Peptides against a protein of PDB entry 7BDX. Designs and how they scored, part 100

Target 1, 212 residues: chain A of PDB entry 7BDX
Amino acid sequence: EMGAAACTLLWGVSSSEEVVKAILGGDKALKFFSITGQTMESFVKSLDGDVQELDSDESQFVFALAGIVTNVAAIACGREFLVNSSRVLLDTILQLLGDLKPGQCTKLKVLMLMSLYNVSINLKGLKYISESPGFIPLLWWLLSDPDAEVCLHVLRLVQSVVLEPEVFSKSASEFRSSLPLQRILAMSKSRNPRLQTAAQELLEDLRTLEHN

## One batch from the design tools (peptide; aimed at target 1 G12 T70 A74)

Design b2_p29_1_s3 (made by RFdiffusion4, then SolubleMPNN; from b2_p29_1, 17 letters changed)
Fold by OpenDDE base, seed 4:
Structure b2_p29_1_s3 (fold): chain B 212 residues (1-212), chain C 212 residues (1-212), chain A 29 residues (1-29)
Amino acid sequence: as target 1 above (212 residues)
Amino acid sequence: as target 1 above (212 residues)
Amino acid sequence: SLMEKLFEETEKRAEEAEENKYLDNIENS
């Protein structure tokens, strides 16, 4: 209970830029984010293939950790910190997104995807995550999720790659060869307007890249 | 590990007034401070009469909690919040200060005493804690501590009572009858200059009250 | 729920993060 409450409180206050700066200005940030990755990994490993998101103190705690990471990544200095000083955490988030089954831990996936997207706002961050081993297969694995919010945030991350010519050029061959076009086309017909729009925009961006 | 790290981080950022306002502005503050008291109580009860402060994740966690409470009480709105909305936490802190033996959990005692002192800056807070059952005996119990920092913070809290005529007048008879004058006189001769000064000032304040 | 509110707040901050993208270019210069 108390750990989850404390972490939830820290998540809430981390929506402030000043709080993020205070977190990062301390000598404790490195240790905190290192242990964060380990804690999230331990939780995901404990799920033993269960597809249900647990309504537990542990789940709440991990959810809050992912929220904190996302809020840190929402700030320019936070993105720079994560990319420079917490790469292991980014690697862990990528790994955990791969370890989770479609429909498993939906909200946690969304937060982790939001954090990666926020990191991708930083060009160094985008380069780092997009050059991660298995990144492109991971995107398609995540796009197989039945949850519209998961898929939305995957599409946003895909768009972040596509819109950066330097990043896209390195992976363009693999990207084009593995693109789940039928899945993205299905999303462009979604009843979820956010997902529909994101899929349409991505399809337009991809078409633009085919003609150039 | 992670709980203590998160709480330690929250403690660090709670030194900011803006962070304290953010903590209190959320609908989570009440629950957090309620569980804080319970967690601190559980820790103190687990000590089974051991006089050593544990160098453990649990000890660090409770220490950070006490630090957060202290930092919240350092802010005017935080004092008002604690006095109005977290009285049970104040009662718990008073109880725990009574449950701890002289020399036991020195640093925790200091933080709890700092929090009570910070609360005592608010007249409502001072009234509340000074009217708590057994408050005067508790002050003298705490003054029996061999630790100079514990004794210093007790003397500061005693001074806060003595300097408030409305509060002191209610308990003046009990205060005068139970005053460990020999102990305070011994502290006024301490080699610790902070303790020495605090004891001297309190003795002067008490003399001033005897002549009025 | 409390977690849902925080999630929504985090989503908003994540959307607002695009507005500060220009700062990443300044920090890299």
Scores: peptide ipSAE 0.296, ipTM 0.792, DockQ to the pose 0.258
OpenDDE base, seeds 1, 2, 3, 5: peptide ipSAE 0.273, 0.280, 0.288, 0.279; ipTM 0.788, 0.789, 0.791, 0.790

Design b2_p29_1_s4 (made by RFdiffusion4, then SolubleMPNN; from b2_p29_1, 18 letters changed)
Fold by OpenDDE base, seed 3:
Structure b2_p29_1_s4 (fold): chain B 212 residues (1-212), chain C 212 residues (1-212), chain A 29 residues (1-29)
Amino acid sequence: as target 1 above (212 residues)
Amino acid sequence: as target 1 above (212 residues)
Amino acid sequence: SLMDELFEKTERNSEEAERNRYLDNIENS
């Protein structure tokens, strides 16, 4: 209980850039993000047994940790910190997104995807994430999720890769050969306007890249 | 481990007034401070058995909680919040200061005393604390502590009471009858310059009050 | 819930970070 409350407050205040700078300016930031990855991994590994209620203190704690990582990644100095000093946490987030089944831990997946998206704003971060083994298969696995918010944040991350020629050129062959075009086309017809727009934009970006 | 890391970061950022406002502006502030008191109480009650190492994750967690309370109490809106909405936490801090033996949990005592001192800057807070049952005996019990920092922060809290005529007048009889004058005189000769000064100032304030 | 409020705030921060990316890309172009 108390851990979840403390993390929730830290998450709430981490929406401030000055708070993110204060978190990162301390010698304890490295330890915090190291333990964060381990804690998130331990939680996800524990889910294969008991259906932990989504509202458990443990779930709220991990959700708040993912929220803190996302808010840190929303700031330029936070992205630079994660890309330089917390790569293991990024690897853990990628792993956990692969280990979670479709429809499982939707809210946590959304925050993890948002964190990766925010990191992808940094070109060095985008390179690091996109060069991760199994990254492209992971994106398509995540696009199989029935949740529209999960799919939306996957499409945003895919768009971040597609919009960077230096990154896309390295993965273009695998990307084109494995692209779930029918799934993206189905999303472009979604009743969710955000998902619909993101899928349409991505399809336009992909068409532009085929004509070049 | 992760709870202690999260609380430590929250403590670090709570030194900002804007962070304190952000903590208090959320509907979860009440819950957080309620659980804080319970967690601190549970920890102190557990100490009567095993000598928990001062550097345990649990000790660090509780230390960070006390630090957060102290930083919240350092801000005007934080004092007003504690005095209006978290009186049970203040009662808990007073209780824990009484339950701890001389030389036990020195660092935690210092933070708790700092929090009470910060609350005492608010006249309503000072009234609330000073009207607490056993408050004067508690001050003298705490002045028996061998630690100079504990004694310093007790003397600061005593001075806050003495400097407020509206508060001191209510307790003046008990205060004068129970005053450990020899102990305070011994502190005025301390090799610790901060303790020496605080004891000298308090003795001057007390002399001024006897002549009126 | 507060979790939902914090989620929405985090989403807004991510959208703001996205807007900043486009600004940074325009300034670097």
Scores: peptide ipSAE 0.338, ipTM 0.822, DockQ to the pose 0.219
OpenDDE base, seeds 1, 2, 4, 5: peptide ipSAE 0.334, 0.334, 0.338, 0.336; ipTM 0.821, 0.821, 0.822, 0.822

Design b2_p29_2_s1 (made by RFdiffusion4, then SolubleMPNN; failed a check: too like the target's own chain; its pose is not in this set)
Amino acid sequence: DEILEEQKKLAEEALEKALERLRELEAAL

Design b2_p29_2_s3 (made by RFdiffusion4, then SolubleMPNN; its pose is not in this set)
Fold by OpenDDE base, seed 1:
Structure b2_p29_2_s3 (fold): chain B 212 residues (1-212), chain C 212 residues (1-212), chain A 29 residues (1-29)
Amino acid sequence: as target 1 above (212 residues)
Amino acid sequence: as target 1 above (212 residues)
Amino acid sequence: SEIQEEQKELAKKALEEALKKLEELAKLL
């Protein structure tokens, strides 16, 4: 309980750039992010096939941790820190996104995907995550999720890959051969306006790349 | 472990006024400070007569909580919040300071005393804590501590009472009748320069009040 | 697999111990 409350407060204040700088400028940052990855991994490993209650203190604690990572990744110095000093945490997030089943831990998936997207704003970060083993299959696995918010954040991450020629060129053949085109086309007809727009934009970006 | 790391980070960033405002402006502040008092109380109750290892994760977590309270009380809006909305936490801190034996949990005592001193900067806060049952006996109990840093923060809190006529007038007879004058005189001869100065200043302030 | 069950139980115990340390820190309440 108390840990979840403290971590939730830290998550709330971490939306400030000055707070992110203070976290990273402290002597505890490396230890904190190391334990963060371990704690998130332990939580996901503890999930029985039954839907763990979304509202447990444990769940809230892990959501707050993922939220902190997202807010850190939203800031330039935070992205640099994650890519240079906390690669194990990024590897853990990629692993956990693969370990979670469609519809499982939706809120956590969204936060982890948001953190990866924020990391992708840095070209070095985008290169690092996109060069991870099984990255392309992982994107399609995540896009099979029934949750519209999960799918939205997957599409945004896919778009960040497609819009970067230096990254896309390395994976273009695998990307084209495995692209779940029918799934993306279905999303472009979604009743969710954010998901609809993201799917349409991605389809336009892909068409532009086929003509070049 | 993870809770202690998160709470330690929150403590570090809570030195910023903007972070304190963000904590207090959030919807979780009341719950956080309620659980803080409970957590501190529990820690103190769990102390067996044996010196619990100063370096436990539990100890570090409680130190971080007390540090957060201290940093919140250092800011005007934080003092107002504590006195208006978190009186139970102040009552808990006063109780725990009474429950701890001389030489026990020295670091926690210092942080709690610093929080009370910071609250005393607000006249409403000083009135509230000084009107608490057994406040004057509690000050003398704490001043019996062998630790110079504990004694320093007790003397500073005593000075804040003595320097406020509206507060001191209510307790002046009890204060004069129970004053551990020989203990304060001994502290004015301390080898610790901060303790020595604080004891000398308090003795001068008391002499000034006897001539008025 | 038994190994996945054992890792789940160890992770559940480590999370329950971290949470029980947080909850013992909160149940010592």
Scores: peptide ipSAE 0.016, ipTM 0.523, DockQ to the pose 0.019
OpenDDE base, seeds 2, 3, 4, 5: peptide ipSAE 0.025, 0.023, 0.021, 0.020; ipTM 0.539, 0.551, 0.542, 0.544; seeds 2, 3, 4, 5 fail the geometry check

Design b2_p29_3 (made by RFdiffusion4)
Pose (drawn by RFdiffusion4):
Structure b2_p29_3 (pose): chain A 212 residues (1-212), chain B 210 residues (1-210), chain P 29 residues (1-29)
Amino acid sequence: as target 1 above (212 residues)
Amino acid sequence: EMGAAACTLLWGVSSSEEVVKAILGGDKALKFFSITGQTMESFVKSLDGDVQELDSDESQFVFALAGIVTNVAAIACGREFLVNSSRVLLDTILQLLGDLKPGQCTKLKVLMLMSLYNVSINLKGLKYISESPGFIPLLWWLLSDPDAEVCLHVLRLVQSVVLEPEVFSKSASEFRSSLPLQRILAMSKSRNPRLQTAAQELLEDLRTLE
Amino acid sequence: SADVLSAEAELEELLDSREPLFTSPEDFL
């Protein structure tokens, strides 16, 4: 209970750039981010499906962990630190997104997809994520999730890699062969404007790159 | 005069999340949200045989109080704090909406309805408002108001209550059937565009979940 | 603390798509 309360407080204050710089400056953050991935992996493996039932100081604990990772990656030196020091944590995030079934732990998936987008803002972070093993199959599969907030963050991540045609050119062929053009087109007609324009903007960039 | 000027200044700065977080600790020593409800209750009671005066120092004091409550509830930890600590203030707001006759204190009713919408974004806040005494009769009473802006914010609150699970097993199935569908339909053909669109949106949501 | 409440509330409302309403003195005064 005490462990989760401290992680929740740290999630709250981690929204500040001044606090994020202080976390990376203290010589204990490396251990914190290495054991964070282990705790997130342990939490996901412990779930035999079901849902989560807002596990008392268990789900709140991993949500605080993913929330902290997201708030750290939201700061320039935070996403710089993560791609240099905590590349194993990035591997764990990408692995846990594929390991989590559609509709299972939706809040954890959005926090994790938000952190991958933030890390992709860093040039090396974009290279590391896009060059990870089944990255393209993972993207099109996360789009098969019924939750609209998960689809929105997948489209935002896809738009981020698509916005760097150099990195996009390495993962060619499968971007044309396997992309769920029909699902992205359906998302460009959603009544939700943020999801609709995200898919509309991604479609504009996808059609423009195939011709230019 | 001085009290209202300081409250208006606080209403201006309360649009910042950093300021809202700073306000939530101050409620301990000076019961800001406890005495806010008393001031709002005292103001409406003082309008015995009369309606609003406007441009007054007293009118802008309670507008600033309701505006501050709204700007606090607009921040996630603000609406979380209100539903945990200031449930009496939420009671006062819901009470004063029913106590105010139609056409009386229109700007105060709109600000109050905006704060209830914001608190309803919090899961516990939605339960607390929808399970409050006389809540459905209050929605009907507020929709009988001639002012379009008040009707718009009632429809926005009703839309917030209609969306999301709320057990869904006839707990929300009866809430939808008990609404003034005729008045919502009349407002769907309204000459006020903002009101017409809110009633249209609500009608779509009522039909979607039927 | 407000920070704890912030984290808790953000967690509870993470998937909530409803937008909050804000007010300004200039709009009502």

Design b2_p29_3_s1 (made by RFdiffusion4, then SolubleMPNN; from b2_p29_3, 10 letters changed)
Fold by OpenDDE base, seed 3:
Formats: C-alpha cells, sequence, structure tokens
Structure b2_p29_3_s1 (fold): chain B 212 residues (1-212), chain C 212 residues (1-212), chain A 29 residues (1-29)
C-alpha cells in the first residue's frame, strides 16, 4: 500500500520535465533505476506461479515504476541518462517484454513499450535496443498481442527503426524476411483509429524504403 | 528498499513548490497522507520492541514521508490542505512526538516538528495544534530532549504560539505556570548559534508580553 | 562535457519528427 501510493505520486508529478530533471539531478537516480529493474523482474517472474491480481498494490507499484521510466525517457536528458547509465534497465525491459505471453500484463507492456519508444528518439538509444539479441523476433512476438494498445506501441517502435537509415540498414535483411506484413495490413484496417493510422504510416514508410 | 528509494525521490522533488502543488492537485493526495500517518505510527510502535536499526530501509522510508509532509506544509496551499483534509495526520504527529523518549528518533522528531512549525504559519493550523489536548506539556517534554535541533524546532513552535495573541491568550495561564524558564535561559547560553538565537528571541517575545 | 553531450543529443532529437510520450496515473489506473 504505502510504497504503491508514494510511487504513484512520484509517477504523477514525473509528467513534468522539471520534475524529471530534479529526479536526475539527485545522486539517488542510479540506485532508483537499478532497483526498479529488479522489482519489475521479480513481479513478472511471480506471475508464472501465483495468480497475482492485476489490481494488487504490487501491480500498481510496478505500473508506477514503468510510468516513471517512461516519463524520464520523455525528455532528452532522461533518454541520455537511461542509455548511458541504466542499460541494465533497458535490457530488463526487453527481457520482460519477451517473457510475457500475448494478453498477459497488457498495461505493463504498454508502459514498457512507451518507455522503449521514448528511448528510441535518441539515436544511441535506438542503436542500443535494436542491436539487442532477438530484437526483431521480439517485435513480431509483441505484434501478435490481441491488445490494440500493445500493437500500437510496437508499430511506433518499428517506425522509429525504419525512420533511421543507419539502424535499419543493419537489420534490413532480417526485417524484410520476417516482417508480419499480413498482420500490419490487418491493423491498417482496424476500427481503432490510432492503430489504423500507425499501421498506415508504417506501410507508407516501408513502401518509401522499397523504392529507394 | 524500492519503497524507500521511491519515497526518497518524492521527498527530494517535493522541495519545489510546483511539485507540492502537483501532489495536492491529484486525487491521490488524501489517500497518501492517510496512509502516511498509519505508516509513521506503525514504525514508532515497532521501536518499543525490536531494536530497529535507525539506518534500515523502513526508517529511511518514514523519514522520507515526514520530509514530504514538511515540504507540503512549507507552502500556503499545503498548510490549508493539511489543516482542512488531513487533521488525522496532524493528530498522529502530535501523538508520536509524545510517545518518543528524549534522544529517541531525533531525526524523525526534527522532521515532525518542522512540519508542525510550517503548519503553525497558518492561523487555522496554529489554532488546531495548540488546542490539542496536552499540547503545552508536549512542548516541555520535547524541550527536555538533549538534542539541539529538537530543542530548536520546539522553540520555533513555541515562538509561533506566543506571536499569535488570539492563540496565546487561551493558553497563557497554563503556559506561564509551566514554562521551563531555566531550560530556555540555559539554551540562550548555548554554543549552538541557531539554538542560542531562537532562545534569545523567545525570551524577548515573552518579556514583551509581560509588559503589555 | 556532459552538458555538450546533452546539447548534442537535444539537437539530434530536434531533427527527429517523433514526439515523446508522457504518461500519468489517470491514464492507466
Amino acid sequence: as target 1 above (212 residues)
Amino acid sequence: as target 1 above (212 residues)
Amino acid sequence: SAEELKALAEFEELLNPLEPLWTSPSDFL
């Protein structure tokens, strides 16, 4: 309870750039993000055994942690901090996204994907996550999710990769050979307008790359 | 660990007025301060049994909570919020200050006294705490502490009472009859300059009230 | 310097058309 309440308040106030700068300006930031990764990993590992109620204080605490990481990654100095000083957290997020089944922990997946998307705005961040072993299979695994918000944030992360020629050129062969084109085409016909738009834009970006 | 780290970050960023406004602007503030009082009470009750190491994650968590309450009380809207909506927390702080022995939990006492001092800047807050049963005996109990920072913040809280005629007039008889004048006179000779000044100023304020 | 690296990252990101995402408890809870 109290930990979840404190972390939820910290999440709420971290929606300000000034608060993110204040979090990062403290000597406690490194320790906080180190323990954050361990806490998120412990929570996801506990899901394979006990039916943890998704509305537990523990789930709310982990959602708040993922929300804080997302908001830190929303600003340039936060991205640079995460990529330089908290790579273990990025590795943990990538691992946890792989360990979760389709439809499992949807809200946490969305927050983790939003955090990775924000990190991907930084060229070093995009390089770091895209060079992760199994990154492309992970994207397609996540795109198999029945949840529209999970799929939306996967498509946005894929868009960040295709918009960066230096990153895309390294993976272009694997990307083209494994691309779930029929799944993306189905999403471009979604009744969810955000998912529809993101799938259409990605299909346009991919067509532009075929003509060059 | 993780709760203490999150709460320590929240404490650090709560040193901004804008962050305090953001904490209070959320629908979670009431719940947070309600649980804060219960958590502080549980911690202080646990000290009578197990030798809780003062450097535990639990102690750090409670110090961060008391620090957040202090910083919320540092601004006008925070004082008005606490006095109107979190009276139970003020009652808990007064109780816990009474339950703690001289020299016990010095850092927590300082933070709680700083919070009450900040609340005392608001006339409603000063009225509320000063009309608490046993308030005057509590001040003298706390002034018996060997710690100079505890005594300093007691003297500041006493000063807030004597500077407000509407509050002081109600308690003036009890105050004058129980005042540990020899203790305050000893503090006016302290080698601690902050404690010395606060004791001198209070003695001047009290002399001014005797001549009117 | 760390400030120069920050300024360089901010400049490179100004060329990125992707807007960052913010989150709040109200969006998820």
Scores: peptide ipSAE 0.440, ipTM 0.863, DockQ to the pose 0.199
OpenDDE base, seeds 1, 2, 4, 5: peptide ipSAE 0.440, 0.439, 0.440, 0.439; ipTM 0.862, 0.862, 0.863, 0.862

Design b2_p29_3_s2 (made by RFdiffusion4, then SolubleMPNN; from b2_p29_3 with V4E S6K E8L L11F D16E S17P F22T)
Fold by OpenDDE base, seed 5:
Structure b2_p29_3_s2 (fold): chain B 212 residues (1-212), chain C 212 residues (1-212), chain A 29 residues (1-29)
Amino acid sequence: as target 1 above (212 residues)
Amino acid sequence: as target 1 above (212 residues)
Amino acid sequence: SADELKALAEFEELLEPREPLTTSPEDFL
C-alpha cells in the first residue's frame, strides 16, 4: 500500500520537467531506475497467465513506475539519461513487451510503449531501441494485440522508425519483408479515430517511401 | 527496496514548493498522509527496543515519509492541509515522539520534530499542537534525549511557544512549573554551537517574559 | 546533474520532430 501511494504521487509530479530534472539531478536516480526494471520484470513474471486484478497495490505500483519512466523520457535530459545510463531498463521494457501475450496487461503495455515512443524522439534513443535484437518482430507481435491503444502506440513507434531515413535504411529489408500490411490496412478502417488516423498516416508515409 | 527508493525520490523533490502544491492538489494526498501515519506507527511499534539498523529499507522508507511531512509543513498550504485534513498524522507524530526512548531513532525524532516546528510557524498549527494533551510533558521528555540535534529541535519548538503570547499564556502555569531549567542551562554550555545558541536564545526569551 | 547532462550531450534531433507524451495517474487509474 504505502509504496504504491508514494510511487503514484511521484508519477503525478513527474509530469513536470523541473521534477524530472530534480529526480535525475540526485544520486538516487541510477538506483531507482535499476530497481524499477527489476520490479517490472518480477511483476510480469508473477502474472503466470492470470488476469491480475488491475486495482492491486502491485499493479498500481508498476503502473506508476512505468508512468515515471514515460514522463522522464518525455524530457530531452531524461531520454539522454535513459539511453546513456539506464539501457538495461530499456532492454527490460523491450523484453517485457515481448513476454506479454495479446490482451495481457494492456495499461502496462501502453505505458511502456509510450516510454519507448518518447525515447524515439531523440535520434540516439531511436537508434538504440531500433537496433535492439528482435525489434521488428516485436513491433509486429505487439501490433497483433486486440487493444486499440496498444496498437496506436505501436503504430506511432513504427512511424518514428519510418520517418527517420538513417534508422529506416538499416532495417528496410527486414521491415518490408515482414510488414503486416493487411493488419495496418484493417486498422486504417478502425472505428477508433486515433487508431484510424495513425494507421492512415503510416500507410501514406510508407507509400511515400516506395516512390522515392 | 523499490518503495523506499520511490519514497526517497519523492522526499527529494518535495523540497520544492511547486511539488508540494502538486502533491496536495491531487486526490491522493489524503490517502497518502493517512497511510503515512499508520506506516510510521507500525515501524515504531516494531522496534521492540532493538536498535534497528539505520540502513534498512524500512528505516529509509519511514525517514523519507517523515521528510515529506516536514517539507509539506514548510509551505503555508501544506501546514493548512496538515492542520485541517491530516490531524491524525500530527497526533501520531506527537504520540510516536512520546513512545520513543532517549537515544532511540534519533534521525526519525529529528525529522518529526522538524515537521512539528514547521507546523508551529502557523498560529493555527502552533495552537493545535500546543493544545494537544501532554504536549508540555512531551517537550521535557524529548529534551532529556542525549542527542544534540533532538534537543536543538525541541528547543526551537519551545521557542515557537514562548514567542507566541496567545499560545504561551494558556500553558504558562504548567510551563513555568515543569520547566527543566537546569537542563536548558546545561545546553547553553554545550560544545555544539547550534544547541548552545538555541538554548541561550531561549533563556533570553524566558528572562524577557519574566520581566514583563 | 540532469542539467549538466543536457549541457554536455550533443542531442541528435529527428528530421521530423515528434511531440512527447506525458502521463498522469488520472489517465490510468
Scores: peptide ipSAE 0.417, ipTM 0.847, DockQ to the pose 0.219
OpenDDE base, seeds 1, 2, 3, 4: peptide ipSAE 0.411, 0.410, 0.412, 0.412; ipTM 0.848, 0.848, 0.848, 0.849; seed 4 fails the geometry check

Design b2_p29_3_s3 (made by RFdiffusion4, then SolubleMPNN; from b2_p29_3, 9 letters changed)
Fold by OpenDDE base, seed 4:
Structure b2_p29_3_s3 (fold): chain B 212 residues (1-212), chain C 212 residues (1-212), chain A 29 residues (1-29)
Amino acid sequence: as target 1 above (212 residues)
Amino acid sequence: as target 1 above (212 residues)
Amino acid sequence: SAEELKALAEFEELLNTREPLWTSPSDFL
């Protein structure tokens, strides 16, 4: 209880750039983000055995951790910190997104995908995550999720790869050969307007890249 | 571990007035401060059985909680919040300061006394804590502590009572009859310059009140 | 320098049209 409450408050206040700078400016930041990865990993590994109530103090705690990572990644100094000093956390987020089944831990997936999207704003962050083993298969695994918000954040991350020529060129063959085009086309017809827009924009970006 | 790390970061960022306002502006603040009191109480009650290492994750967590309460009480809206919405936490802090033996949990005593001192800046807060059962005996119990920082923060809280005529007049008879004058005089000769100054100032304030 | 590399990263991000996402407990809890 108390840990989840404290972490939830830290998440809420971390929506400020100045608070993110204060979190990062301390000598405790490195320790916090290293334990964050371990805690998220331990939670996801526990899900195979017990259907922990999604509203448990532990799930709320992990949501708050993922929310804090997202907010840290929302600013330039936070992106640079994560890519330089907390790579193990990024590797953990990528691993956990692979370990979670479609429809499992939707809120956590959304938060982790939002964090990776924010990291992808930095070219060094985008390079780091896109060069991770199995990154392209992971995107397609996640894009198979039944949840529209999961799929939305996957499409945003895919767009981050497509919009960066230096990154896209390295994976262009694998990307083109494995692209779930029918799934993206189905999303471009979604009743969810945010998912519809993101899928349309990505399809336009992909068409632009095929003509160049 | 992770809870203590999160709470320590929350403590660190709570040194900002804007972060305290953000903590209080959320719907989670009431729940957080109610659990804070319970967590601090549970920790202090556990000390009779196990000499928990003072550097345990649990002690660090409770220190961070007491530090957050102190920083909340450092601003006007935080003082007003504690006195209006978190009286049980103030009652808990007063109780725990009584339950702790001289020389026990010095750092926690200092943080709790700093929080009560900050609450005492608000006249409503000072009235609330000074009207608590056994408040004057509690001040003398705490002033018997061998630790100079504990004694310093007790003297500051005593000064807050002495400098407020409306509060001092209600307890003046009990205060004068129980005042550990020899202890305060010994502190005014302390080698600790902060303790020396606080004891000298309090002795001057007391002399001023005897002549009026 | 580390400052020049930071300034370069900040400049590259200024050319990025992608807006960062912020989250709060109210959005998820």
Scores: peptide ipSAE 0.462, ipTM 0.867, DockQ to the pose 0.185
OpenDDE base, seeds 1, 2, 3, 5: peptide ipSAE 0.460, 0.461, 0.461, 0.460; ipTM 0.866, 0.866, 0.867, 0.867; seed 3 fails the geometry check

Design b2_p29_3_s4 (made by RFdiffusion4, then SolubleMPNN; from b2_p29_3, 9 letters changed)
Fold by OpenDDE base, seed 5:
Structure b2_p29_3_s4 (fold): chain B 212 residues (1-212), chain C 212 residues (1-212), chain A 29 residues (1-29)
Amino acid sequence: as target 1 above (212 residues)
Amino acid sequence: as target 1 above (212 residues)
Amino acid sequence: SAEELEALANFEELLNPREPLTTSPEDFL
């Protein structure tokens, strides 16, 4: 209870860039993000069949942790910190996104995908996550999720790769060979307007890359 | 572990007035401070004979909670929040300061005394705590502590009462009858310069009040 | 420090800059 309440307050205030700078300026940041990865991993491992009530203090705590990581990754110094000093946390997020089944832990998936998207705003962050083993298969696994918000954030992360020629050129062969085109085409017809738009834009970006 | 790390970060960033405003602007503040009081009370009750290692995650967590309360009380809106909406927390802090033996939980006593001192910066806060049952006996109990920092913060809180005629007039009879003058005189000879100065200033303030 | 990280950040800007996402408890709780 108290830990979840404190972490939720820290999440709320971490929407401020100045608060993120204050978090990262302290000697506690490295320890905090190290334990964050371990805590998120322990939570996902505990999900092995029981309907963990989404409203549990544990769930709220892990959502707040993932929200803090997202808000830290929203700013340049936060991305640089994560990519330089907390790579294990990024590797943990990538692993946990792979371990979670379609429809499982939707809110946590969304937050973790938002954090990876924010990391992708720097070329160094995008290179790091896109060069991670199994990254392309992971994107397609996550795109199989029935949840529209999960799929939306996957499409945004795919777009971050596609829009960067220096990154896309390295994965272009694997990407083209495994692209779930029929799934993306189905999403471009979604009744969810955000998902529909993101899938349409990605299909346009992909067509532009085939003509060049 | 993770809860203590999150709470320690929240403590660190709560040194900013803007962060305190953000904490108090949310719907979670009331719940957080309610659970804070319960958590601090549970911790102090668990101390009943075992040398809780001061470096335990639990101790660090409670120190961070008391630090957050102190930083919230440092600003006008934080004092107004505590005195209007979280009186139970103030009552809990006063109770816990009475329950702790001399030399027990020195760091926690210092933080709790700093929070009460910050609350005393507002006339409304000073009235509230000074009108609390057993407040004057509590000050003298705390002033019996062998720790110089505990005694320093007690002297500052006594000074906050003495410097406010509207507050002091209500307690003047009890205060004069129970004043540990020999203890304060001994502190005015302390080798700790901060304690020495605070005891000297308080003795001067008291002499000024006897001549008026 | 965070300021040292900001000053040392090799801002290898993306060719196509993207807007960051910020989250709050109110979005998810």
Scores: peptide ipSAE 0.409, ipTM 0.848, DockQ to the pose 0.237
OpenDDE base, seeds 1, 2, 3, 4: peptide ipSAE 0.408, 0.406, 0.408, 0.408; ipTM 0.848, 0.848, 0.849, 0.849

